# Designs tried in a protein design run: peptides against a protein of PDB entry 8HF1. Part 105

Target 1, 320 residues: chain A of PDB entry 8HF1
Amino acid sequence: NVMLYATKPTEVMVSFPHQEQVLTVTRLISAEIEKFYVSLDLMNIGVQPIRRSKSLQCLRDPSKKSFVKQLFNDFLYQMKEYGIYAASIAIISLIVEFDIKRRQAETLSVKLMHRTALTLCEKIRHLLVQKLQDMTYDDDDDNVNTEEVIMNFSTPKVQRFLMSLKVSFADKDPKDICCLVFVERRYTCKCIYGLLLNYIQSTPELRNVLTPQFMVGRNNISPDFESVLERKWQKSAIQQFRDGNANLMICSSVLEEGIDVQACNHVFILDPVKTFNMYVQSKGRARTTEAKFVLFTADKEREKTIQQIYQYRKAHNDIA

## One batch from the design tools (peptide; made by RFdiffusion4, then SolubleMPNN)

Design b2_p17_3_s3 (from b2_p17_3, 7 letters changed)
Fold by OpenDDE base, seed 5:
Structure b2_p17_3_s3 (fold): chain B 320 residues (1-320), chain A 17 residues (1-17)
Amino acid sequence: as target 1 above (320 residues)
Amino acid sequence: MEEEKLEALLEPIPEPP
């Protein structure tokens, strides 16, 4: 029970300006997705056979349209919360997912639906890459992965996160680093992982210092939907982090139960701490001497965040 | 930004009064 140990990490707050990135490209992408939703609602894909799986999945929209909308809503969230650069990575995951679903489609109407979604994702990818290239003199796709492009096309939260990593880990021994990065959403783990790989490669002070991995929490709702590939990836990522072959692990809040991760010296909470359990469990991983527990907050929410942390500290001390 | 300005981003959360 992680609750029973009074971990006393140094709690640190990083504030970021709340800037709504009013980019023309983000508005255009949002409008194209909204138009697609209208067209999707008009698509007659027929009644899909309800496969009698005893799992709570029988409650998911038998039309499969809700799942398509969920993936695009998850993408829109990543674009808003992490920026255009993160969105350019996130869209690739949608392309892969819609191509798989297109191939697995049992009906022509469902194949067409996933094909239309895929075509929209390719258009979005092109718009994002074109916008990243506006800062590069060369048309080469590799030039969009510079520290400057990553920073300029990231949200203030992500900028301050990357800066905090650079300050915390520049020119350190990789063996002295055991870092966790907590994010709220499962799909954010892979997006931030791809962003960090490119950032670390473009940052000389971090290139041989940080080796990131990501872990997606188990989907407690349906273990049967975890592909054998996802389960193998999770096991491999955990093992690499245990063996010291990776020293930074990106994980979603769903890691609550069952991953015995080593005592870490750094814990970053990239997204807002929404629950006492998230606070205790994430803080409970910062167990080394001089461990840091780093929170990110918008400047406008700074005082409210501090008061919430004081309430969580009090509640934790009352249980300890 | 000088490293000193970057370190200033990491504000310790004080103990409650």
Scores: peptide ipSAE 0.302, ipTM 0.795, DockQ to the pose 0.663
Fold by OpenDDE base, seed 1:
Structure b2_p17_3_s3 (fold): chain B 320 residues (1-320), chain A 17 residues (1-17)
Amino acid sequence: as target 1 above (320 residues)
Amino acid sequence: MEEEKLEALLEPIPEPP
């Protein structure tokens, strides 16, 4: 066993200021979601048939109310962690999901519940878009997708991430780039993907350099709920990344053992590293000689992040 | 932001002492 001394990637930290985006619009949206939760708790949707999925996985709340709350809670998280521009993309995913659930509703009460959720999502979308338009002269939705709007309505973390991409990849040959971006949550992959598409299109130095894809890890979500479309899309995204037709891939999980992904030269960890396994597995994708492993930390958490990385380095060296 | 100030964003995490 030649332990190929895997060239240890250069570990890099990007610090960002901890700014709570205290926007009036975010408070209004949060208050509207809270009012909706009160209304949702009062909704009589009847006894839902317990679909015994043969897989012992996730007791889906048979009421479907917990799933609705989960989607809005995930949206609120994305709005807080990534900003209102990212939230304007994230809300579209909720609209699509609730429209599907509304159409698939077996009862009138469940249909009404998803319709009410959808109506709230449309209201939230309008509030977000209206706020993005405050920086545009024209009411055209395309005008909100400028580099300036994206940057100004993103959190400091996302701003520093986009800046780090620009610095790392401006005017480079697309063939020399193999980049992974890790995020914590499944729905964040789609949100950050949409944000990156718009940012790259609006940034001349990146427009012909970066071709993003995303991959939502096969969570143990019953194969019944991964739409055939999502599975086809995941296969296509992985294949495009393997073929070099995409050079940046956003992931919510470390690519399971057995997804042969090329040796990456860049690995970005956009969200905090919570586990040793996540550290080792994500870092283990940065395998080229000049590979960079980039972490993002709030300035206030910088020291704690460094100490955590030292613990992980020590633990990794004791096993390797 | 000047390009040089952007490169300064990428701080190498030092080896533990």
Scores: peptide ipSAE 0.302, ipTM 0.796, DockQ to the pose 0.657
Fold by OpenDDE base, seed 3:
Structure b2_p17_3_s3 (fold): chain B 320 residues (1-320), chain A 17 residues (1-17)
Amino acid sequence: as target 1 above (320 residues)
Amino acid sequence: MEEEKLEALLEPIPEPP
């Protein structure tokens, strides 16, 4: 009877200052989105068929308006939680989505709605890029992807996350790294992935050390909304991580039971741990002897976060 | 000095008393 003593990962907390940096550009963007919502509510797009999904929790009103508002609300969340640099990447995903929806529009009114949303996204992109360029001597879009610009236009949480990656992985062998990064929202995976690609490329100590990939968990709501392309991408991303061609994986959900991801030596939880299940499942991926489980907390919430982790540790020990 | 500040970034969560 070899009792496989599952080595408990070292639980680590990274504190960040709670600075609500209210930039003038973020206020302007929020005001433009609010004006757009007033205009959107006045648009007559006709009666849209309500698909009743059987799962009660996500009443995604399949109204084409509700979907447009959801995308802009998710963008506003990313701009607030991750900063204006992350927002400059996030807005590109909205541009792509609204252009697809504009092309697929069955009616002129719906086509016009998606065109108006797209025009707003292009305006927001210009406002963000212009603000990133204020620190560069050259007006070239490529010059905004420096370590300095990324750090200065990221939230304190993202700054401490990037610093934690640099401290943890600078000049290490890429074969010795198996890292997971958990985020709450699906759209955050792509945004943080794009930010990490640019940060790693701008940071010499990480450029040949970290190879990021991202995976969006299967949305339980409908396999029909996952494009065949997204499912192929997920399979490819998992395979690259299994083969060691990627050593850092960004995930928007705790990987469902049955995604056998290798024993990881680092697990970063970039967003707050909201549930015991999220804690157990994410911590359960840190399986090496020296594995680290890293949490991020605002300084003002440090004590509350520690007490929550103590409750989760107790509950986990009572079940094991 | 920067390295010591960077090591202090990763604080182990203590065991409950």
Scores: peptide ipSAE 0.294, ipTM 0.785, DockQ to the pose 0.672
Fold by OpenDDE base, seed 4:
Structure b2_p17_3_s3 (fold): chain B 320 residues (1-320), chain A 17 residues (1-17)
Amino acid sequence: as target 1 above (320 residues)
Amino acid sequence: MEEEKLEALLEPIPEPP
């Protein structure tokens, strides 16, 4: 029972300024995606064969227009919530997905739909990389992976998250670190993982200290399409974290699946705590004597976040 | 110095009044 034996972690809040300034590139990308949605709605993809998936949970055929729109909506969310640098990593995941779907397409119309989506992703990638290069005097894509570029093209939330990692873990022994990072969306796990790999590599104080991994919950949309590779990756990532070969794990919804992760000394909640269950389960992983449970809030939402945490503390004490 | 930076960045959530 995860609830009964948790030492009370120190609950910590990190405030960040609200960024109102939308970059011109973000507006251009959003406008290109909206134009693509209009074009996508006009595409005749024909009647798709109903694959009788035995799982009642396969409500969304990944070959449908709705799945294409979902991937771009998840990208737009990541660009807004984490910034342009994170978006440059997120777009690569869309490129890979649409190339797989293009190759697996059973009809020419579906193949064309995924090709058009892929072409848009390449255009978006170019716009993002070009914007990251505005701070570099060199056209080399590797120069965009510096600590400075990562920080300058990240949202204030991500900046404060990276600063919190640096201050928490600089020059520490890797064996003394067991860190969880919770995010809301499965696609964010891979995006933040890629961002952290580049940030750790560019930050000398962290390079030999933090070894990140990521784990996503089962795809409720299509468990039958969870590649054997994704399931192998998840098992390997969990095992590396249990064996201490990884000391930072990025998670989405994993606690709902009964996956037992070891007791951690740090738990970061990168996205807003939306439910009491998420609060109790994530906090319940911070079980060491000096464990920290770290939340991120915009300055304007600070008081509302504090009041929500007080309500969750009260509700937790009434059940304990 | 790092602890002071940590305390400045990582504010403990106070107990409810």
Scores: peptide ipSAE 0.296, ipTM 0.784, DockQ to the pose 0.852

Design b2_p17_3_s4 (from b2_p17_3, 5 letters changed)
Fold by OpenDDE base, seed 1:
Structure b2_p17_3_s4 (fold): chain B 320 residues (1-320), chain A 17 residues (1-17)
Amino acid sequence: as target 1 above (320 residues)
Amino acid sequence: DYEKLLEELLEPIPEPP
């Protein structure tokens, strides 16, 4: 029980300006997704067999439409919360998922639905990449992976996160680093991982310092889609992090599932702490006084965040 | 100076009043 350890890490807050990236491209993408939802609702995909999975937890969306909408809603969230650069990575995950589902489609109607979703994702990817290329004046997709492009097309939250990493870890010994990055959503782990790989590769001070990995929680949506590959990846990523071959781990709420992650000297909470359990579990990974527990907050939410942390500290002290 | 930037970027969360 992580709650039993009186952890006293140095708690730190990073404030960022609340700027909604009001870009024409983001509005266009949102409008295209909304049009797609109208079209999707009109699609006749037939009655899908309700396969009762023995695990009551994963109601397979019998229509498969709700899952399609969920993926696009998660993408829209990532684009809003992390920016266009992160969205350009996030859309690839949708492309992969819809291509798999298109191939696995049991009916022509379901195949066509996933094909239409895939075509929209490809259009979105093109719009995002084109917008990233506006800065480089180069049509090569690899040229968009610069520190400058990443920073300029990231939200203030992500900018402050990347700055915090650079400042915290520049030119340090990689062996002295054990960093956790917590995000709220499962799909954000992959997105932030891809962003960090490109950022680290483009940042000389970090290139040989940080080796990121990500941990995607068990697929609560469909254990049947938790491919043997995803489980192998999770085990490998955790093992690399334990062995020190990776020194930064991006994870969601997976700490509840009894994954024994070592004590870390840095814990970054990239998204708002929504639960007491998340606070205690994430903070409980920063076990030393020298360890840093870093929260990110919008300036407008700073006071609310502080008050929430005080409530969590009090509740933790009442249990300890 | 990365240390100074760290101090400017990272605000300690005060102890509860």
Scores: peptide ipSAE 0.167, ipTM 0.760, DockQ to the pose 0.864
Fold by OpenDDE base, seed 3:
Structure b2_p17_3_s4 (fold): chain B 320 residues (1-320), chain A 17 residues (1-17)
Amino acid sequence: as target 1 above (320 residues)
Amino acid sequence: DYEKLLEELLEPIPEPP
């Protein structure tokens, strides 16, 4: 029995310039969200179940207000890390969520809170779409989904990611591609999926080559209808990837739970590798001959990233 | 050439000295 020694993947790094330049529109959106938080803190929504932390007497915000703030904080993170184009997709997910919560509201005060959050999301969407249209002479929403608009309104990290996909997969046979893309946050999976659909459709060299899917973590089993639909969708997405109907899968930290995914030839880590477990589990999916494990780093953090990978390689060799 | 662009974009992480 020739033990087919699984060839170790080639570890590669893509550097991107660190840009601190905040656009006027992103400053305006951040200020509107901060103003909304002040208003939200003043809203009386009645008695809500407070999870008392054992150690700190701080009156934690009602779970309903904390959830609203979490969604806007996740949006602000996506706008900063991925850019205005990605933010225009991410805001749609907030609109859908706040409309559901508005309809499910048991009290007029909670209904009004979710309606106020929804109105802010609609305003943010208009500001983002207007900024994307400033590059197009045409007012049509379809004209904002060009390769040029996507690239110009994406962060340097996302630009280098899209370039790495184009250079890696241009004019290849779809059957020879098995690609994983890892992101840190659940909401980033949906946002990057929507961005990739538009980018692939606008890029002739990729249009018939890449078929993306996404997979989100099993959140805690809330018995809510959304959790059942999400579980059905996850099973369908995994099955499409196994059947070869999809050849690129966007994942959050979900694969840490031992989801059986086939051996891949490309693994992209779009966000920083924060844990040894994430490094081992994501790298462990790159098992084909000539498999590539691709990391993204800011130029200023390149040395720190290399040293962290050396520590993870050493720790992996000490366990093997 | 896509191969040359791939080599310029994807830097191999060296082995530790």
Scores: peptide ipSAE 0.257, ipTM 0.812, DockQ to the pose 0.875
Fold by OpenDDE base, seed 4:
Structure b2_p17_3_s4 (fold): chain B 320 residues (1-320), chain A 17 residues (1-17)
Amino acid sequence: as target 1 above (320 residues)
Amino acid sequence: DYEKLLEELLEPIPEPP
């Protein structure tokens, strides 16, 4: 029971400036997605056969317009919260998803809907990559994966997170590291994983130190095949982390209750702690004597965050 | 309690260069 471990990790709060990156490219992308939503609402996809699977009755059909809008809304959130570099990775996940849905489409109208969404994602990817290349004199896609480009096109939150990793883990023995990174949304796990792979590869002090892995929540909306692949991936990722073949695990808060993970020495909370349960479960993974529990907050929300953590500490001590 | 929490939470990260 995570609550029973009286291990008191050192709690650290990292503040970051609240800068809205007002890039012309982000406004253009948002406007293109809004135009696409108007077009999507006008599409006649017909009456989709209600798959009488008892397990899916409460779940939005992935072939519905609402699922397409959800993926683009999750992308817009990632672009805002993590920056345009993270968005360039996030859009690839949408391309893969819409290509799968296009191939699995039972009707020509649904196939066309996913094709139109895919074409928009390819346009968005081009706009993002072109903007990352504005800092590089070379047209090579590999030149956008430098430490400088990653830092300059990341939000202040992500910049402080990457700096915290570099300061915490530079030139350390990989065996001495057991790190968790918690994010709110399942799609953020893949995005931050891709960003970390590129950042670690561009940072000499981290290349042979950090081996990241990610775990996403079960997509109850995915077809049985996608859910089988996700389950295989989760089992493999957890096993690699248990065996020490990976020493940094990115996971969403939805997984906190079900993850049997070893005692960690670092826990990073990249997104706001919204619940007492999230605070206790995530902090309860930092179990070594010198364990660190690191939070990120905007400067404007610093006092509110401190008060919230004080309330959670008090409530935890009243239960312990 | 609150002041002690503030002191415990503040670990200065180096400024970006």
Scores: peptide ipSAE 0.220, ipTM 0.692, DockQ to the pose 0.121
Fold by OpenDDE base, seed 2:
Structure b2_p17_3_s4 (fold): chain B 320 residues (1-320), chain A 17 residues (1-17)
Amino acid sequence: as target 1 above (320 residues)
Amino acid sequence: DYEKLLEELLEPIPEPP
């Protein structure tokens, strides 16, 4: 019932050119990952004990190979969708994850598998950083985190997103900003968070205006395997956003499960809206009178996106 | 002009006919 009287946010679409920036470096990285998959399939990890957790409907791949492939596939997606700069941040998350898994490995074969994955991530990181440095005179790591480098090595989608943030929030009072950024994947939250930290730090007009946080949705599949650190981070991030200590929250679609986030004045949907529930729930967070609901679409997908939004609007009006 | 850039970037999703 409370949703019925909510002021309809202004729905806005930002179009971006679909440029597959097929850089030589991205092709090299993709080819190295494909070679690694062939090697990974040949690895004998032995019979892993099927831990039948009765509560997990998902047959955990007993080999743990599918998890390794999933992380690299998520990285390839992030590199394609967000660009080389975002990929340089995303690869650090893979390095951390594979190092944890390497340390937690119960067998030498599993330890070796995660070590090989880690070595590939370090090679990929070096290739990405070297490519970011091609525009910088100095090999200094701080020099790759400039507004110019971030913009030049980001996809048109991310460029338009960063421009939309700068234009929307330049010289505003931080207290008047309550912004949500929705992304599809949990790993994208961390990647876009790291990108935004560097972008805000390099952009004087935003440095004291935007304080980002991120929330990774609880992996409902295994709350027992979420590190105590991840759970503490999620609680802290939500609390900081509620207290106004953070005014921009990056979240995956898993916010669907009832995190009472305050009424926001800006909601950015960085990734395509794939479900009616995602549309209703994300839009339902833009509750202020001047609230903006901003969608990003490739020019080629603009018409299809508009038609999908019309279907969702119709379905929402039929329920209301 | 940031306002003009905002207007150029932010196209309202048209109402269905």
Scores: peptide ipSAE 0.164, ipTM 0.758, DockQ to the pose 0.850

